# Peptides against a protein of PDB entry 6GMG: the designs that were tried, part 72

Target 1, 331 residues: chain A of PDB entry 6GMG
Amino acid sequence: DSDDRVTPPAEPLDRMPDPYRPSYGRAETVVNNYIRKWQQVYSHRDGRKQQMTEEQREWLSYGCVGVTWVNSGQYPTNRLAFASFDEDRFKNELKNGRPRSGETRAEFEGRVAKESFDEEKGFQRAREVASVMNRALENAHDESAYLDNLKKELANGNDALRNEDARSPFYSALRNTPSFKERNGGNHDPSRMKAVIYSKHFWSGQDRSSSADKRKYGDPDAFRPAPGTGLVDMSRDRNIPRSPTSPGEGFVNFDYGWFGAQTEADADKTVWTHGNHYHAPNGSLGAMHVYESKFRNWSEGYSDFDRGAYVITFIPKSWNTAPDKVKQGWP

## One batch from the design tools (peptide)

Design b1_p22_1_s4 (made by RFdiffusion4, then SolubleMPNN; from b1_p22_1, 13 letters changed)
Fold by OpenDDE base, seed 5:
Formats: C-alpha cells, structure tokens, sequence
Structure b1_p22_1_s4 (fold): chain B 331 residues (1-331), chain A 22 residues (1-22)
C-alpha cells in the first residue's frame, strides 16, 4: 500500500491556533492546528519562538510516535524504560483465580499479567528516576561528573539502580542522546540537559517462536520490570502488534504519549500528548489528529496493548518542548 | 455521538489500522 503519509504544510510563526475540541475529557485538534500551538508554546529555543521545520513536520506526520519524536528531538529508542508489576498479585490471581466464561487459559493468564501492571506506579518510578537524574545533571559539566553525581544520589537513596552495570542503558542514556552532543544542544555539558518522560503502549506477545496463544493473548512473562530498579528490558520490543484472535481483526503496533517534564504532583492532572495515526489528508485515514489527554485517559490504553512503559530520555534545557506546566487544549 | 478514533502506525514493522471509540 502506497504510504499515503503527507508532511503537513508549514504554518506561519505568528498564526494562533484555533480552539481545540473536547473529546471524552481530552482536547483534540487536527495536526496543522497542533503545529500552530507548538510554535506558540513549545517551539522556543533559548526563549525564541521557532517555526516548526520541514524535518520536524515530517517527524510529526508519523502519528502517535511523531508527537514524541518532534518533542524529544529523536525517534524513540525506548532503552531506559520503567514499569511496575505486582508479582504477588499475579501469583495469587493465577493460583486462586479462574478463567471467565469463554476465556481460554492463555487469555486468562495474559489478562492477569496485564492487570498486574500498575501504570501509576510505573509513571511514578520514572518520575522519581528522572528527578534523581536531574539532580545529577545539575552543575555537572562533563559526563564523568554526571555519572559520579548520579551514583551518589542513588547511594543516598539506597536505590537499586546504583548496582546497574556501567554499560546499562541507565548510565549510557545521556551519552547516547544526540542532542547532548550537539553544539546548540547540550554541547557535551550535562548541566544543559534535562530528563524527560514519554510512555509507550505495546504488545507483550511479540516472540515469533512462542505459542500462537501468547501472540494472541499476551506473554505473561514478557517485559516485566526488574525487581528493585523497575527497569524493563525493551530489547525484544520489535513493534509487532497483537495477533488477530478472529478473522479480519487487526491491532496497532504501539501508541506513544508525550509527558515531558511536567511538575504537577497529581498524576491524574498531568497532560499527555499523542496522535491518532500518520497524516494522510488525501487518504482513507484522513488528517492526523493530536490529543492532549489526562493521565487517566492515556493510561487506559487500548486492547491492542498489554504493556505500558515509561521511558526517560533527555533534551536540552534550552528547548521548551517539555515545560513544567502543560495546558490542555486552546485557549 | 461516540467519536471514533483510528490508530495506525507506519513507523513500525507493520502498519495496522483500528477504529475505536475514545
């Protein structure tokens, strides 16, 4: 199928957005209008508004991942991911629970595993770690200083992340961030960077060598966080969707939600920005829409996904793509 | 009226389409 994806046209820098539409507690708008908002609110580099570049508009046009891409400055690598899994709940429900009427054993186990993840605790863990990282970044003018600060912070908090290998994505995440190395970005100065968060929803049953049941109903053992750290090994996430359970059924590969660096303490009041699909104004899918959802609306996800991860990356402090406060909609 | 939203991702290995109510 010909990629009907189209790069949204440029919007004048001073063009104000039209009002967003309310949609089930979310604010919704067409991608072109989001570009207008983005230019007014998020585009700032060193305090100056910028027109969204053609490259950025192209990134954005990819849909849900595009929102995270344009705001983080890189395609999501998902290497530094966190989740929370209640092992005791899982074991107890498997032992004492039973399949629902018409539910297979595999479907039951997959559902129980899904329900054993706590999105709020996963998000909270990512925020905690991001906070530690931000403290470690502060006044660190080289990577060595950052790493030393990070280890000290973790030791002071008795955090299990202190025991991670030096090659762990946890310690390598900053150095592997392109914008950290850019002259107009971090310029190899950690103190010019800040930690930011996005979320990915995806399917656990991605192992092609596994049973068909795991691909259809989930792999209960896949993508669990490591005890103590909350780190999720994302190396097996290959953007493979859930397998159809019935003829004609199709599932989506993933969903991405951008949080950034909001300081709102109440998780339920945080705003998550995401897209519905790639921009295809002349295709069957139509124009891309952007949603600004509260955490509840984001974390609910879809039946397409049985895993949620909260991922930490870094952006330059000079960027305004991750402000401390995000307002839902417009005005 | 239930607003239908469609998720389709072309940045992955396979593009999938699904219409859903938000």
Amino acid sequence: as target 1 above (331 residues)
Amino acid sequence: SAADAQLINDAGQAAEEKARAL
Scores: peptide ipSAE 0.025, ipTM 0.670, DockQ to the pose 0.133
Fold by OpenDDE base, seed 2:
Structure b1_p22_1_s4 (fold): chain B 331 residues (1-331), chain A 22 residues (1-22)
Amino acid sequence: as target 1 above (331 residues)
Amino acid sequence: SAADAQLINDAGQAAEEKARAL
């Protein structure tokens, strides 16, 4: 029950974290200890360490989305999302493959669709686009200059994103970022902003008007990236979880992982920060835990989800929530 | 246990409710 959510208490600014614990190839800690790490490593504004505010602690308390929320400075809108889908693999497997023993046709199709997504290529696409955006931001002192730079970069790369509408999430993402307009943020200066990445795992079978089978086993046609751009239309994502396949079965609505702006070229070495559930230290769920996972551990996801998207947003360069290097765990 | 991995992230509904209340 959401009523059991508690805002974690303030941590002294100079309190060092306790060591993280290994958990299935991840580094794990309780949320209060993550706050300590966050204050030491990620809290800096213009190079000055900050205590996590009550508002930020409240955002964090919401679980996995809270980690992305506190680090991005806004609740995820998921508008600028990327993925990679192998259509040929999907078609070939549907044609030549067979359901497993006991697997329904709908279950087979849902599984084949899930397996036709390439998480690494999706992540790579988002990083590529973020890099283009960062180049466009670098010397742009107004939005018009940013957009002009962006169009030029895309044209030079022969990128299909150049054909997107001016009102698309791709071109509107910067101006729709609250921190871009803030005096202590971008102050309407694109050159003060940088592109950052987070990921969302979610269920494809969210259409309530669709068959029960799609809700249980996935919608093979839902949330596919557009060819050429890799853009995913996230407008139909309503945070609806997978439908139970058996009595007493329950699924979670989403998972969020924070990447930020790491420069590590090897995807497998990148660190993804995420939470397990909302903070309920006095409730049945218990205290929120924060995980720092390698890409492999993140991208594997859970059976609750059959889609992954890599989302671009922006933060002020003055924030240290998205450093070039992220160290897994503590010390 | 699989139970410990249950990502009960109620945040989506709460945020959607907050976003609708604005």
Scores: peptide ipSAE 0.026, ipTM 0.682, DockQ to the pose 0.366
Fold by OpenDDE base, seed 1:
Structure b1_p22_1_s4 (fold): chain B 331 residues (1-331), chain A 22 residues (1-22)
Amino acid sequence: as target 1 above (331 residues)
Amino acid sequence: SAADAQLINDAGQAAEEKARAL
């Protein structure tokens, strides 16, 4: 019951974390211990360590999305999302592949579509775009200068994003970021901001007007990236979970993983931070746990989801919630 | 919305973790 959610208590600013526990290739800890780590490593504003505020602790308490929320400074809007889809693989497998024993045609098509997404290429595309954006931000002191720089960078790279409409989430993302407008944030100065990345896992079969089979097994045509740009239209994502395929089966609505702005070139060595569920220490779900996963563990996802998107947003450079290097676990 | 975040539970994740532990 959502009513069981509790805001984690404050942790002393100088309290060191307890060691994380290994969990299936991940580093795991209880939410209160993550707060301790966060205060030591990620809390810095203008180089000064900060105690996690009550508001931030409340955001964090919402689970996986809470980790992204507290680190990005806003609830995820998911507007600037990227993925990679292999259309040739999809078509070929549909034509030449066969359903597994006991697999329905709809289940087969849904599975083949899921398998036709390349999480690594999707992530790399988001990193590429974030890098372009960061170059455009670097010396831009107003939004107009940022947009001009961005267009120039895209033209130099012959990137299809240069053809996006001015109303596109691609061009509007910065101006729509609350921390960009905040006095203690960007203060309307693009050069004070940096691009950051998080990922969302979700279900493709969310259209209530579609067949029951699509809701159970996925919609093979939903949430595909646009050719050339890699942009995913997320407007139809309404946080609707997968429909049960058997009695008693239940699925969760989404998962969020925080990457930030790590500079590790090897995708497999990058660290993704996420939570299991909302914090309910006195409820049936129990205390929230925070996981720090390698890319392989993150990108594998769960059967609850058949789509992964890599989303770009912005944070002030003065925040240390997206450092160049992230260490898995503690110590 | 924040309301959507309240719907997050460990049901699917717990199942996957159990499957990995087996």
Scores: peptide ipSAE 0.025, ipTM 0.687, DockQ to the pose 0.068
Fold by OpenDDE base, seed 4:
Structure b1_p22_1_s4 (fold): chain B 331 residues (1-331), chain A 22 residues (1-22)
Amino acid sequence: as target 1 above (331 residues)
Amino acid sequence: SAADAQLINDAGQAAEEKARAL
């Protein structure tokens, strides 16, 4: 019951974290201990450590989305999302492949669609676009200059994103970021902002008007990236979970992983921070845990989800929630 | 919305069990 959610208590600013628990290539800790790490490592504003505010602790208490929320400074809107889909693989497998023993046709098609997404290429595309955006931000002191720089960068790279509408999520993302407009944030100066990345896992079969099979096994045609741009239309994502395939089965609506702005070139060495559920220390779910996973562990996802998206947003450069290097666990 | 985050509730246990199985 959502009524069991509790805001984690404040942690003293100088309290050091307890050691994280290593588990299957991940580092795990309870939410209160993550707050301690966050205050030591990620809390810095203009180079000064900050205690996590009550508001930030409340955001964090919402679980996986809370980790992305506290580090990005806003609830995820997911508007600027990227993925990679192998259309040729999909068509070939549908044509030449066969359902497994006991697999329905709908289940087969849903699985083949899921397997046709490439998480690494999707992540790479988001990083590429974030790099272009960061170059456009670097020398821009107003939004007009940023947009002009961005268009020039895209033209030089012959990137299909240059053809996006001026009102598209791609061009509107910066001006729609609250921290860009904040006096202590960007203060309307693009050069004070940087692009950051998070990931969302979700279910494709969210259309209530579709067949029950699509809701149970996925919609093979839903949430595919546009050719050339890699943009995913997220407008139909309503946080609807997968439908049960058997009585008593239940699925989660989404998962969120925070990457930020790590400069590690090897995707497999990047660290993704995420939570398991909302914080309910006195409830049936128990205390929230925070995980720092390698890309492989993150990108594997769960059977609850058949789509992954890599989303770009912006934070002030004065924030240390997205450092160039992230160390997994503690110490 | 904050309401959307509340829906993750029932699956956290399943996620933890899945995380242990991975």
Scores: peptide ipSAE 0.026, ipTM 0.695, DockQ to the pose 0.064; fails the geometry check

Design b1_p22_2 (made by RFdiffusion4)
Fold by OpenDDE base, seed 4:
Structure b1_p22_2 (fold): chain B 331 residues (1-331), chain A 22 residues (1-22)
Amino acid sequence: as target 1 above (331 residues)
Amino acid sequence: AATSAANAARINAMNAEAEAKA
């Protein structure tokens, strides 16, 4: 029942978080304590700490998507998404592999497709593109200059993204970012913005007109990245969860993880911030918890999902929601 | 099992609400 969701109360600006530490690559704390940390570490606008507003606390209270929402400043649109898929591996495993004992053909194909995605390479592609975008932003004081710079960068790298339509999510992403247009944000100045990354886990078998097997075990052909660009067409992602494979089984529709703009070159050392569920301290779900996971912990995902995408959006450089270094736990 | 299904439904409903507010 949506009625169980509660917006966490305001935390005093100077209240320090209760200590917590990572265990097996993941640090965990209750949402109220994360708000305290957020105010100390991530709340800064132009170098000044800010109390998390009621609106921001409300966004955060929605769970995993709430973490990305509050840090990116907008609800995820997921339009500029990247992944990596090994087509040769997929074909080879389908040809030479066999279903496991008790595994149906559809289940086998879905599993092989899932295993043919490389989360690390997908993440690396997103970081590569974000870097190109950041270079294009750096000295651009209007959108035209940004786009010109971007085209030049892509040409220099012989990147297939140069062939994307001008109206594609790739080229339109900046102009469609609310914080870019805000006076206290980008103020229509690209050089005031930076590219940031988050990740979404979701289910491939979302087509209701497809077979029940695809809805239960995955659609091997769905949500693959385009060759060369790595772009994933997310237009068919309607937040539909995996269908139950047995009576009483249920799955959630998605998970979101916030990376931001960390500069750590080793993917395995990067930190991903995400939440378990919406905040319902007096309900059956209980209080929302926030996780700070290493990439290994994040990329493992759950059986609820067979796709992972790495999405680029933008935030003002004046925000500290995407610092160069993210630490797990407190202090 | 029943708890998992119920939780998933609740989460989905809340997510839809979040999208509407954005």
Scores: peptide ipSAE 0.029, ipTM 0.699, DockQ to the pose 0.823
Fold by OpenDDE base, seed 2:
Structure b1_p22_2 (fold): chain B 331 residues (1-331), chain A 22 residues (1-22)
Amino acid sequence: as target 1 above (331 residues)
Amino acid sequence: AATSAANAARINAMNAEAEAKA
């Protein structure tokens, strides 16, 4: 099945994109045309347009994760993830709610847990933290200065993240970013880096030692954010898809959406870029398509997933893969 | 339901290959 994947061909640097197609509030295009847009809008290094390299085109060809991969510069590690969960809502609904007709207890609990996550609040938390990190980066010329700034910012805001261990993903994220260490990237200078955000949708019921019901309908206790910090322990995410509930049913393992560093204050107006599947123009799946969705369309997700996380990583400020403003579609 | 299943199939194939490449 993976043997059908093809790396999209190079596009001339000066080739302009064709218009995107509207699709239920999204802007849609084929991957080749996204490459054209990417070269015109997002490819800039130190203010100069770049042709998408063979390596970048290969990364992109992997579908939804490929969009995040090419724009972040690394395969997603998902270590610094945030979400929001309403514990009171969850408890109250479990206590006072009832399964729908034909709904099993496990299905009911899984659904209630899914509905207890607030995607907007999760996204806002990630943006808040990214903002704090960006302030900490601004005048820090070494990692020690960055960490000191970060701790001060957190203390000033009385943020629970100040209590995280020095080895936590929160404090180690910058040093573990390859582009931070690259000569043409951060060059070990935090002030040359900026925080960016992407989102991952995935299935909670990934524990093979758990009940079949949890694998089919979700694990209500899995991948909840820690109180106060909003941090999600992603260590148990192994990209295992939802188990089928009926014969012939199949689910996909994850979806990724790229946000970057948009400054739009209204979450509903933010644009999320994602892909449908790996590029297989000669296979059954066909060519990869890229979507630019508004937050509502992105955050709705699919029945394949019952968790959404908003992840922070870093890119060099010299990259234009995360501009302040993202326009949906083309022109 | 049909659209979800079609999307799910697409993502599964992509994800497995991407993970192997990384």
Scores: peptide ipSAE 0.030, ipTM 0.700, DockQ to the pose 0.483; fails the geometry check
Fold by OpenDDE base, seed 1:
Structure b1_p22_2 (fold): chain B 331 residues (1-331), chain A 22 residues (1-22)
Amino acid sequence: as target 1 above (331 residues)
Amino acid sequence: AATSAANAARINAMNAEAEAKA
């Protein structure tokens, strides 16, 4: 019951985290201990540690999305999303493959579609675009200069994003970022901002007007990236979970993982921070736990989801919620 | 914001699957 959610208490700024270490690519700790770590490592504004505010602790308490929320400074809008889909693999498998024993045709098609997405290539595309955006931000002191720089960078790289409409989430993302406009944030200066990345896992079969089979087993045609750009239209993502395939079965609506702006070139070595559920220390779910997962652990996802998107947003450079290097655990 | 928060609060089944992968 969502009514069991509790905001974690404040932690003293000088309180060090209890030690925890990764096991099989994932480090895990209770939310209170993550707050301690966050204050020591990620809380910095203009180089000074900050105690996590009550508002930030409240955001964090919402679970997986809470981790992205507190680190990005806003609830995820998911407007600028990227993925990679292998159309040739999809077509070939549908043509030459066969359903497994006991697998329906709809289940087969849904599975083949899911398997045709490449999480690593999707992530790489988002990183590529974020790099272009960061170059465009670097010396731009107003939005017009940023947009001009962005178009120039895209033209130099012969990137299909150069053909996007001016109203596209790609071009409007910065101006629609609250922290860009904040006095202690970007203060309307693009050069004070940087691009950051998070990921969302969700279900493709969300169309209530579609067949029950699509809602149960996935919609093979939904949430595919546009050719050339890799952009995913997220407008139909309504946080609707997968429909049960058997009595008593239930699925979660989404998962979020925070990457930020790590500079590690090897995707497999990147760290993704996420949560299990909302904080309910006195409820059946128990205390919220925070995970720091390697890319393989994150990208594997759950059976609840058949889509993964990599989303770009912006934070002020003065924030330390997206450092160049992220470490799992605490010594 | 309220609607988004309400949706976020529905994330409750992830624990079992996360534990299975840990």
Scores: peptide ipSAE 0.030, ipTM 0.687, DockQ to the pose 0.091; fails the geometry check
Fold by OpenDDE base, seed 5:
Structure b1_p22_2 (fold): chain B 331 residues (1-331), chain A 22 residues (1-22)
Amino acid sequence: as target 1 above (331 residues)
Amino acid sequence: AATSAANAARINAMNAEAEAKA
């Protein structure tokens, strides 16, 4: 129920953000102030600062997904998702571990599965793949050239992604990107595009035909990455939240964090931009806030979620929504 | 798909708690 959602008003293009600073790895500001920052830092098209359009402000107003939406230029489809799962750890812990006091077997298995995902390695895999894609894009002036380059890059690295079907999200992602086809975007020229990354946190236990335990405590077998590729089948992600484990308990359906194309090699120093909730200045939730979190702050997630995916999409190089460096706050 | 009011409220609360623990 987003009936209280309001589109933030336009901010003058020359209006500077009010200062805000990171605290304990996270900087926070109200959405209106983020719009001001966005216009100063991220709005540039072909090197020209732009006012955030009404459409973009509307997208942004949806909260965490809105941040990714406005910066990627499309609503997240999550088709090209990566994660890292330690199968050996999972099996060993299930075999040798024991439920905690008061923990059910299902709860134990769900927890062990959650803990067997490595967010840092998942992120690293996505960055690796994005780098390969960017190399393939660099001098490709049509999709065929891009795909050929991509296959060559994968072959050179002996990457299992080379064995993916031509219709897989991996190979089809570029052609399925609206901004790739736009005249003022990629204009069907791969070399005008770059790979970018965002992350989604969500719940594994979304299968309605599964046991109540899986819906409450997680499905240990769901949304695991394929061996070798790291690809996660996201087709069963329907934005269904975790089922309550106690009366009155409610969980959030997802969280999204925008990374873009930062070049910082140290994952811990990367900045993830996300929102708390939809903008409801006149409602009970209040104004939307935007967070700029370090990776540790982002990857920690919440108990609402037991899966994290790192998703690759594409934006035009002419957009500055994914700069090489992202700074927290405003001086 | 917008986050429900209940879900959004919970996210907000969790974020605040995370900041307090840091």
Scores: peptide ipSAE 0.031, ipTM 0.666, DockQ to the pose 0.051; fails the geometry check

